Peptides against a protein of PDB entry 7AE7. Designs and how they scored, part 206

Target 1, 321 residues: chain A of PDB entry 7AE7
Amino acid sequence: KVYKDLREFLEVLEQEGQLIRVKEEVNPEPDIAAAGRAAANLGKNQPAVFFEKIKGYKYSVVTNVHGSWQNHALMLGLDKNTSTKDQFYELNRRWDKFPVPPNVVKREAAPCKENVIDKDINLFEILPLYRINEQDGGFYISKASVVTADPEYPDDFNKLNVGTYRIQVKDRDRVGIQALAMHDIAVQLEKAEAENKPLPIAITIGNNPLVTFMASTPVGYNQNEYEFVGALQDGVPMDIVKSDLYDHLYVPAGSEVVLEGHIIPRVRTVEGPFGEFPGSYSGARLQCEVKIDRITHRTNPIFENLYLGIPWTEIDYLMAL

## One batch from the design tools (peptide; made by RFdiffusion4, then SolubleMPNN)

Design b2_p23_5_s2 (from b2_p23_5, 14 letters changed)
Fold by OpenDDE base, seed 5:
Structure b2_p23_5_s2 (fold): chain B 321 residues (1-321), chain A 23 residues (1-23)
Amino acid sequence: as target 1 above (321 residues)
Amino acid sequence: MENDEIEEENKARNARFPGSETV
């Protein structure tokens, strides 16, 4: 089974008994994190948790989408009871199919283009933002697939990077991003900042679960994560669409929300603290700042965000293979 | 890109993968 988007995967999780719906109105804090912890206490078969109604917000949140070996098996289109060993064998078998190039779809065929916000941008109107951990310095977007390109080779699709980075909301149209020197985005940013130019960026939220998996998996600088998604789909190409602002950036066609903008060159602002692991906080640091210039989104967008409440966390499953 | 440019981009990209569809 191959999934075009997050919604097709959530439908399968619900059919397989791996999704809990919270239908009552919840407070963003502390109820989202508390319900996530309660679901994690159900043992090894941790379900995704879907919050239909959040006080003060219009849209929904889903957490713990990758939060179990059952969810991981279903992501691969396997039986939910497939052993970790057999999942690893199947991942390795499919990995050898790299590269499987994506299909570029028309803008009109891409669900992520259903709605556009290009004026009076306010991230709080589109994303039900909440504190993930009690001591976090602000609101985080922790499960985004971030798209950047090499500014020297913008037409080299093999250098198109899709990565997961820590993103703090700073203002209505500003986010802080942690671009570490070991990340491919840092190489691309260094080239842009050498010329004092902005780095184009697309922050994509609520994707096909294999896009989120590959964005968290280290690959070579000349290897495209979308071509690994096609390999992990057993040779079925994924669908991508051109960004609205940049000819050289492509985003998943099925993304729930796409934040298009730029990293401001040679600017660093205070970001953090954030609870990256249970009981561990990374301190406040000077990090890069992104201006959001355009938003595209599906009708009734789902904010997918990371569950970090109790080990094993979603990070442990995303990094376990 | 116009529709024809997207189709040619897909053909060029997908030429390395037998059984890839052009959109």
Scores: peptide ipSAE 0.017, ipTM 0.484, DockQ to the pose 0.012; fails the geometry check
Fold by OpenDDE base, seed 3:
Structure b2_p23_5_s2 (fold): chain B 321 residues (1-321), chain A 23 residues (1-23)
Amino acid sequence: as target 1 above (321 residues)
Amino acid sequence: MENDEIEEENKARNARFPGSETV
């Protein structure tokens, strides 16, 4: 099975008994993190956790989407009981199909374009933000697929980067981003900052599960993650659409939320602390800052966020294959 | 983008990798 979006994947997870739906209103803190921990303590069969109602917010949260080997098997369209070994062999077999170019779809055909916010930007109205860990220095978006391009070669689709980065919410319309020197985004940012120019960015949330997987998988600077998604779909192209602000940035057509904006050149602000691992906090550091200029989103958008709280985090499953 | 422009962009991308298995 191939998935067009997060919703099609969540439907399969629910059908397969790999999603818990919490229908009762929860407090964003501590209930989301506590329920995630409780679900992960159910043993080897770690389901996704979908929170329908969050006090003080309009929209839902889902966590632990990739948080088990069963969920990984289902992501590949395999039986949920497929061994980790057989998942690895199938992943490698499909990887050799690279590249499979994506389909560009019309704006009107892209679910991520159903709603637009272009004024009075407020991230708290669109995302049910919470502290993932009790001692976090703020609210984090921890499972976004971040789209950037080479500012010297904006039309070179092979240099279009889709990566996962730590993102702290700083204000209604601002986020901090951790762009480490080893990340492709840091190369692109260095080029923009050399000229004192903003770096265009699209922060995409709630994607096709293979987009999130590839955004967490290191590839070559001249390789496009979307062309690997098509390979991992066994040769079926994924659907992408142009961003609203930038002709050279393409986002997944099915994204739940797209935050479009720019990295402010030569600005560094305090970011953190963040509990990257249970009982381990990265200290506060000076990091890049993004201005959000436009939001597009699906009707009743689902905030997909990373589950953290047990020795095997969701990221351990994303990196283990 | 008109349909024709999208189809041309898709064809141009597919032409970068002659022999890529697209299903």
Scores: peptide ipSAE 0.006, ipTM 0.356, DockQ to the pose 0.012
Fold by OpenDDE base, seed 2:
Order: C-alpha cells, then structure tokens, then sequence
Structure b2_p23_5_s2 (fold): chain B 321 residues (1-321), chain A 23 residues (1-23)
C-alpha cells in the first residue's frame, strides 16, 4: 500500500490498532508529553497518539507516528507484524529501484494549497505549539521536512535537498534552524551567505511518512530524497507541487502545513536549550534565523511533532533503518 | 499553459531515468 499523505497513513494506523485518539480536551503542557510517555510504556507496540482538542488552540496534534516497528512495517505497506529482518530486506530491495522521479501536480490538486496566509503571519494560530521537554528553551518543530536548493544550481533537481533539522519557534513569523556543517543545507547556505543573499526555504509539516523517513536519512548531495520516496513506494512516484514563492522549490502535495520563507544571511540568534534525549539538554547556541513569508495549509491541519520520551524514542526508529 | 509545463516537467524527469516507472 502507498500513502499520498499523513492522513491516509493515520487511517491505516487506526484500523490496525496502532493509533490512539484522545478526544477529551488536553492542556498543551504537560498533557501531550505525558500521554506520549504513557504510549511509550505500552512496550514494542507503541501507537501513534492523536490529540483532537488542545486547550487554547484550534487544530490537532499527532505524535509518535514512527514510534514502533509495527508503525514502521505499516509505513512500508507491509503487515504490522512483519519482522525487523523482513522490513530491512524489503527496504533494501526497494532502495535498488532508485531513482523513481516524483509527479508534479497542479496547485489546485495539491491539498497543502487549500488555505493561504500571506499577511499578519502567526505560527501560534496554525500550529498547536508546546514544549516537548519541561526544560526546553521554547517551542520546537522537530519533525519537519525542510526543502532547500543549491543557489548556484537552483534548477538542478538532483541538488534539491529535503532534510530534518531542529527548529525553534522564535516569534510569530521567525524560527531558528540548526544547520550543521555536515548537512547539505549548510553547503547551500554557505553559498548564499558568500553573496550576502537569503536562502529560499520551505518547512513542510505533516507529510507522507516515507518523506519524513527519507528527510531523516542521509543521502548524497546530488541525490533527491523524493526519488528515494518513489523507490521505497516500490516504484510508485510521490506527488509534489511547486512552492508559492519559489519556482525551483517543490513540496509534498499532501503536506498539512508549508512554511515558506528565507534564511536571513549572516544573522545568528540564540537558540536552545533543547532536550535531544531524556535528561540530556544541548546548551544554547547561535543558530540561523528564518523569516516566514507565506503559509499554505490543509483545512484543519494536523501538527505532526516528534515524541521525545524514555529510551526507544521515535527518533531511534527513524534512524534505525 | 500550467498543464503543459507540468507535463513537460514530468516528461523531463521520466526521461532522465528510463524504466524507473516499472513496478
């Protein structure tokens, strides 16, 4: 089975008993993180947790989407009880199908384009933001697929990068992003900053689970993550759509929220601390700053965010394959 | 116009990797 978006995957997780719906109104803190910890205590069969109602917010949150081997099997369109060994075998078999080019769809056919915000941008109106860890220095977007291009070769689709980065919300229309020197985004940013130019960026939230998986998987600088998504879909192309602000940036057609903007050249602001692991906080650092210039989103967007709890976090499953 | 550009872009991608669509 292939999934077009997060919603089709959440439907399968629910049908397979791998999603819990919390229908009661919860407080963003501490209830979201507490419920994630409670789900993690269910052992190997950890479900996703979907919060339908969050106090002070209009929209929903889902966590722990990749948080078990059962969810991982279902992501690959396999039986939920498929062994880890057989999941690895199937992943490797599909990897050899690379490249599978994505389909570009019309703007009108892309669910991520259902709504537009181009003025008075406020991230808190669109995303039910909360602290993932009690001692975090702010609100984090920890499961976004971030799209950037090479500023010297913007039309080279093979250099289009889709990566996962630590993103702290700084203001209504500002986020801090951790672009480490080892990441492809850092190469692209260095080129833009050499000329004192902004780097175009699209931060995509709530994607097809294989997009999130590939954005967390290191690939070559001249390899496109979307072409691996098609390979992992057993040769079925994924659907992408052109960004609204940039002709050379493409986003998943089914994204719940797309934050379009730019990295401000040669600016660094304080970011952190963040609890990357239970009881382990990274210190405050100077990081890049993104201005958000436009938002597109699905009607009733779902904020997918990472569960960071007790050992066997969702990140351990995303990096284990 | 938009249809033709999308079709051309899809054709250009598919032309880079002949047989990539084969399941």
Amino acid sequence: as target 1 above (321 residues)
Amino acid sequence: MENDEIEEENKARNARFPGSETV
Scores: peptide ipSAE 0.006, ipTM 0.363, DockQ to the pose 0.012
Fold by OpenDDE base, seed 4:
Structure b2_p23_5_s2 (fold): chain B 321 residues (1-321), chain A 23 residues (1-23)
Amino acid sequence: as target 1 above (321 residues)
Amino acid sequence: MENDEIEEENKARNARFPGSETV
C-alpha cells in the first residue's frame, strides 16, 4: 500500500484499529497531551490520536501517527503485525531502489493548493496550537517537513533538502527554527547569510507518512529525500508540486498545510525552552527566525504534531531506524 | 559539481522513468 497523503494513512490506521478518534470538544491544554499520555499507556500497540474538535480552534489535530511499530509497519504498507526485524529488512531492501524521482504535479492537481492565504497571515487561524509539554516556552510545530534549497544551486534538485526541525511559533506570521550545524539547512543558510540574503523556506505539515519519516532521516547533502520516499514506496514516485513563492522549492502535493516564507538573514531571537524528552528541557537559545509570507492548505486541514508523552515518544520510533 | 554534471545526472535520472516530468 502506498499513501498519497496523511488522510489515506489515517484511514488505514483507523481501519487497522491503530487510531483513536476523540469526537468530544477538548481543551488544547491539557487535554491533547493528557489523551496522548493515556494512549501511550495502552502498551506496545500505541494508536494515533485524532482530535476532531478543539476549543477555540476551527480545525483538528492528530498526534502519535508514527507512535508504534504497528503504525510503522502500516507506513511501509505492511501488515501491522510485521516484526521489527522484517520491517527493517523491507526498509533496507527498498532503500537500495534509490533514487526514485518524484512526479511533479500541476498546481490544480495538488490538494495542498485548495486554499491560499497571502494577507493578514495568522497561524492560529490555521493550526490548533498548544503547548506540547506543560513547561514549554511556547507553541511548537514539531513534526513539519521543512523544504530548503542551495542558494548557489537553486535549480539543483539533488540539493533540495527536506528536514525536520524544532519550530517555535513566535507571532501570527513568524516562527523560530532550530537549524543545527549538522543539518543540511545550516549549509544553505550560511550561504544565504554570507550575502545577507533571505533563505527561501517551505514548512510543510501533515504529509505522506514516508515524507515525515525521510525528513527525520539523515541523508547526503546531494541526495533528495523525495527520491528516498519513492524508494520506500517500493518504486512508486511520490507527488510533489512547485511552491507558490519560489520556482526552485517543491512541496508534497498532499500536504495539509504549507507555510511559505523566508529565514531572515543574520537575525537570531530567543527560542525555547522545549521539552525534547519527558522531564528534560533544552534551555532557551538564540535561533533563526522565519517570516511566513504565504500559506496554502487543504480544506479542513489536519494539524499533525509530535507526541512527546511518557513512556514512549513518537520520536523514538522515527529515530529507531 | 559543474552545471553540466548536474544536467547529465538529471538526464540520467529522467531516463530511468520515461514519462515522469522530473525537475
Scores: peptide ipSAE 0.012, ipTM 0.360, DockQ to the pose 0.011; fails the geometry check

Design b2_p23_5_s3 (from b2_p23_5, 11 letters changed)
Fold by OpenDDE base, seed 5:
Structure b2_p23_5_s3 (fold): chain B 321 residues (1-321), chain A 23 residues (1-23)
Amino acid sequence: as target 1 above (321 residues)
Amino acid sequence: SSYDEVEKRNKELNAKYPGSETI
């Protein structure tokens, strides 16, 4: 089984009993985190948790999409009861299929292009933002696949980076991004900042689960994560579409939300703290700042965000593979 | 820590590129 988007994956999770649907209206805080913890306490088969109604928001939230070995098996299109060993075996087998180039689809064929916001941008109107942890310094987008390119080689598709970064919402159209020196984005940002230029960025939310997985998986600077997604789809190409603002940035065609913008050159602002693990807060630090210049989104976009509840958090599963 | 790396990187960048803003 291959998934075009998050929605197809959520459908399979629900069919397989690996998604809990919360139909009643919940408060963003503390109910999302509390329900996630409750779901995690259901044992080894941690389901995704889909919140249909968030008080004060128009759209839905889903958490813990990758938060179990069952969900990882299903992501690979395997039986949900596939052993961790067999999942690793299959992952490694498929990894050797790299590269599998993506299909570039037309704008009209990309669900992420259904709606456009290019003025009066307000992230809070599109994303049901909440504090993941009680002591977080703000609202985080913690499960985005962030697309950047090499400013020196913008048309080199092999240098197109799709990564997962900690993103704090700073304002209606501003986010802080943690770009560590070890990340490919930091190399690209250094090149942009050398010339005092903005770094083009697309922050994509609610993707094909293998995109999210690969964005969380370190690869070589000259390796494209989308070509690994095709490999992990057992040789089936994924669909990508050109960004609206940048000819050299491609986003998953099925993304629920795409935040297009730029990293402001040579600006660092306070970001954090964030509870990366239960009881472990990183301090506040100076981080890069992104201006959001355009949003594209699916109709009734689903905000996929990371679950950071009790041990065996979703991040533990994303990093364990 | 991951933050020590970020701080180091930011300091290095600010030193390398005059006119960097640290807010």
Scores: peptide ipSAE 0.013, ipTM 0.386, DockQ to the pose 0.084; fails the geometry check
Fold by OpenDDE base, seed 4:
Structure b2_p23_5_s3 (fold): chain B 321 residues (1-321), chain A 23 residues (1-23)
Amino acid sequence: as target 1 above (321 residues)
Amino acid sequence: SSYDEVEKRNKELNAKYPGSETI
């Protein structure tokens, strides 16, 4: 099975008994995190948790989408009971199909383009934001696939980077992004800041689960994550579409939400703390700031966010293979 | 609003750390 978007994957998770649907209205805090912990305590078959109604918000949240080996097997289109060993062998077999170039679709064919917000941007109207951990310094977008390009080689598709970075909400239209020196985005940002130029960025939320997986998987600087997604789809290309603001940035056609904007050059603001692991908080640091200039989103967008609570956490499953 | 909570937290952090610096 190949998935076009998050919704097709959530449907399969629900059919396979790997998704809990919470239909009653919940409080963003503490109920989302508490329900995620409760789901994690169900043992080895940790389901995704889908919250249909969040008090004070219009849209839904899903957590723990990658939070088990069963969910990981289903992501690969395998039987949910496929052993970790067999999943590893299948992943490696498919990896050898790299590169599988994506299909570029027209704007009208891309579900992520159904709605546009280009003025009076307010992230809180689109995303049901909450603290993931009790001691978090703010609201985080922790499972976004962030698209950037090399500013010296903007037309080199092989240098197009799709990565996962910690993103703290700073204002209605601003986010802090953690770009560490080991991240490809840091190389691209250094080049932009040397010229005192903004770095174009697209922050994509609620993707095909293989996009999210590849965005969390280190690849070479001259390797495109979308070409690996096609490989992991056993040679079926994924669908991408041009961003609205930038001709050289491509986003997944099926994204639930796309935040388009720029990293402000030579500006750092306080970001953190964030509870990345139980009992370990990354302290507050000076980090990059992104201005959001445009949002595109699907009708009734689903906010996919990372679940963090107990080892093995969702991040452990995303990075384990 | 949920934003007021973020703003409060950011103000509290900015009291301990530089809120923004130009590099």
Scores: peptide ipSAE 0.000, ipTM 0.335, DockQ to the pose 0.442
Fold by OpenDDE base, seed 1:
Structure b2_p23_5_s3 (fold): chain B 321 residues (1-321), chain A 23 residues (1-23)
Amino acid sequence: as target 1 above (321 residues)
Amino acid sequence: SSYDEVEKRNKELNAKYPGSETI
């Protein structure tokens, strides 16, 4: 099974008994995090948790999408009871199919382009933001696939980077991003900042689960994560679409929300703390700031966000392979 | 400003894609 988007995957999770749907209105805090922890306590078969109604917000949240080996097997289009060993074997077999170039679809064929916000941008109107951990210094977007390119080689598709980074909401149209020196985005940002230029960015939320997986998987600087997604789809290309603002940035065609903007050059603001692990907070740091300039989104967008619970966090499954 | 360029681009995009609901 290949998934075009998050919605097709959530449908399969629900059919397989790997998704809990919460239909009652919840408070964004503490109910989302509490329900995630409760789902983790169900043992090894941790389901995704879908919150249909969140007090003070218009749209839904899903968490713990990658939060079990069953969900991971289903992501690969395998039986949910496929052994970890067989999942690794199949992943490695498919990895050898790299590169599988993506399909570039027309804008009108891309679900992520159904709606546009280009004025009076307010992230709180489009994303049901909440503190993931009680002591977090703010609201985080923790499961986004962030698209950037090499500013010296913007037309080199092999240098297009799709990565997962810690993103703190700073204002209605601003986010802080943690670009560590080991990340490809940090290399690209260094080049932009050397010339005092903004770095174009697209922050994509609610993707095909293999996009999210590959965005969390380190690859070579001259390797495109979308070409690995096609490999992991057993040779079926994924669909991408050109960003609205930038001719050189391509986003998943099925993204629930796309935040297009730029990293402000040579600006650093305080970010954090964030509970990266249960009971462990990373300290406050000076991080880059992104201005959001345009949003595109699906009708009734689903905010996919990270679950951070014991015993296994969702990140453990994303990084385990 | 970079902002003026973005506003210009947004206007051009909205003109090109009139079926996009600006929320």
Scores: peptide ipSAE 0.005, ipTM 0.252, DockQ to the pose 0.022
Fold by OpenDDE base, seed 2:
Structure b2_p23_5_s3 (fold): chain B 321 residues (1-321), chain A 23 residues (1-23)
Amino acid sequence: as target 1 above (321 residues)
Amino acid sequence: SSYDEVEKRNKELNAKYPGSETI
C-alpha cells in the first residue's frame, strides 16, 4: 500500500489497532508528553497517539507515528507483524529502485494549499505548541521535513534537500533552526551567507510517513529525497507541489502545514536547551533564525510532532534499519 | 549495512535502555 499523506497513514494505523484516539480535552502540558510515555509503556505494539482536543488550541496533535516496528512495517505497506529482518530486506530491495521521480501536481490539486496565511502570522494559531520535555527552553517542531536548495544551483533538482532539523519556536513568526556543519542545509546556508543573502526555506509538517523517514535518512548532496520516497513506495511516484514563494522549492502535496520563509543571513540567536534524550539536555547555543513569511495548510491541520519521552523513541525506530 | 550490523546496533541500544523489548 502507498500513502498520499499523513491522514491515509493514520487511517491505516487506526484500522490496524496502532492508533489511540484521545477524544477528551487534554492540557498541552503535561498531558501530551505523559500520554506519549504511557503509549510507549505498552511494549512492542506502541501505537501512535492522536489528540483530538487540546485546551487553548483549535487543532489536533499526533505523536509516536513512527514509534514501533508495527508502525514501521505499515509505513512500508507491509503486514504489521512483518519481522525487522524482512522489513530490512524489503527496504533494501526498494532502495535499488532509486531514482523514482515525483509527480509535480497543480496548486489546485494539492491539499497543503487549501488555506493561506500571508499576514499577521502567528504559529500558535496553527500549531498546538507544547514543551516536549519539562525543562525545554521553549516549544519545538521536532518532526518537520525542511526543504532547501543550493543557492548557486537553484534549478538543480538533485540538490534539493529535504531534511529533519531541530526547530525551536522563537516568536509568532520566528523559529530557530539547528543547521549543523555536517548537514546539507549548512552547505547551502554557507553559500547564501557568503553573499549576505537569505536562504529560502519551506518547513513542512505532517507528511506521508516515507517523506519523514527519508528526511531523517542521510543521502548524497546530489540525491533528492523525493526520488527515494518513490523508490520506497515500490516505484510509485510521490506527489509534490511548487512552493508559493519560491519557484525552485517543492513541498509534499499532502503536507498538513507548510511554513514558507527564509533563513536570515548572518544572524544567530540563543536556542535551547532541549531534551534530546531522557535525562539529557543540550546546552543553549547560538543558532540560525528563520522568518516565516507565508503559511499554507490543510483544513483542520494535524500537528505531527516527535515523541521523546522514553526510549525507544521515534528517532530510534527511524534510524534502526 | 548488513542485517547483522543492524541487529548488533539494536542489541546495544536495548542494553543501553533496559526495559526496551529485545528485537
Scores: peptide ipSAE 0.224, ipTM 0.766, DockQ to the pose 0.015; fails the geometry check

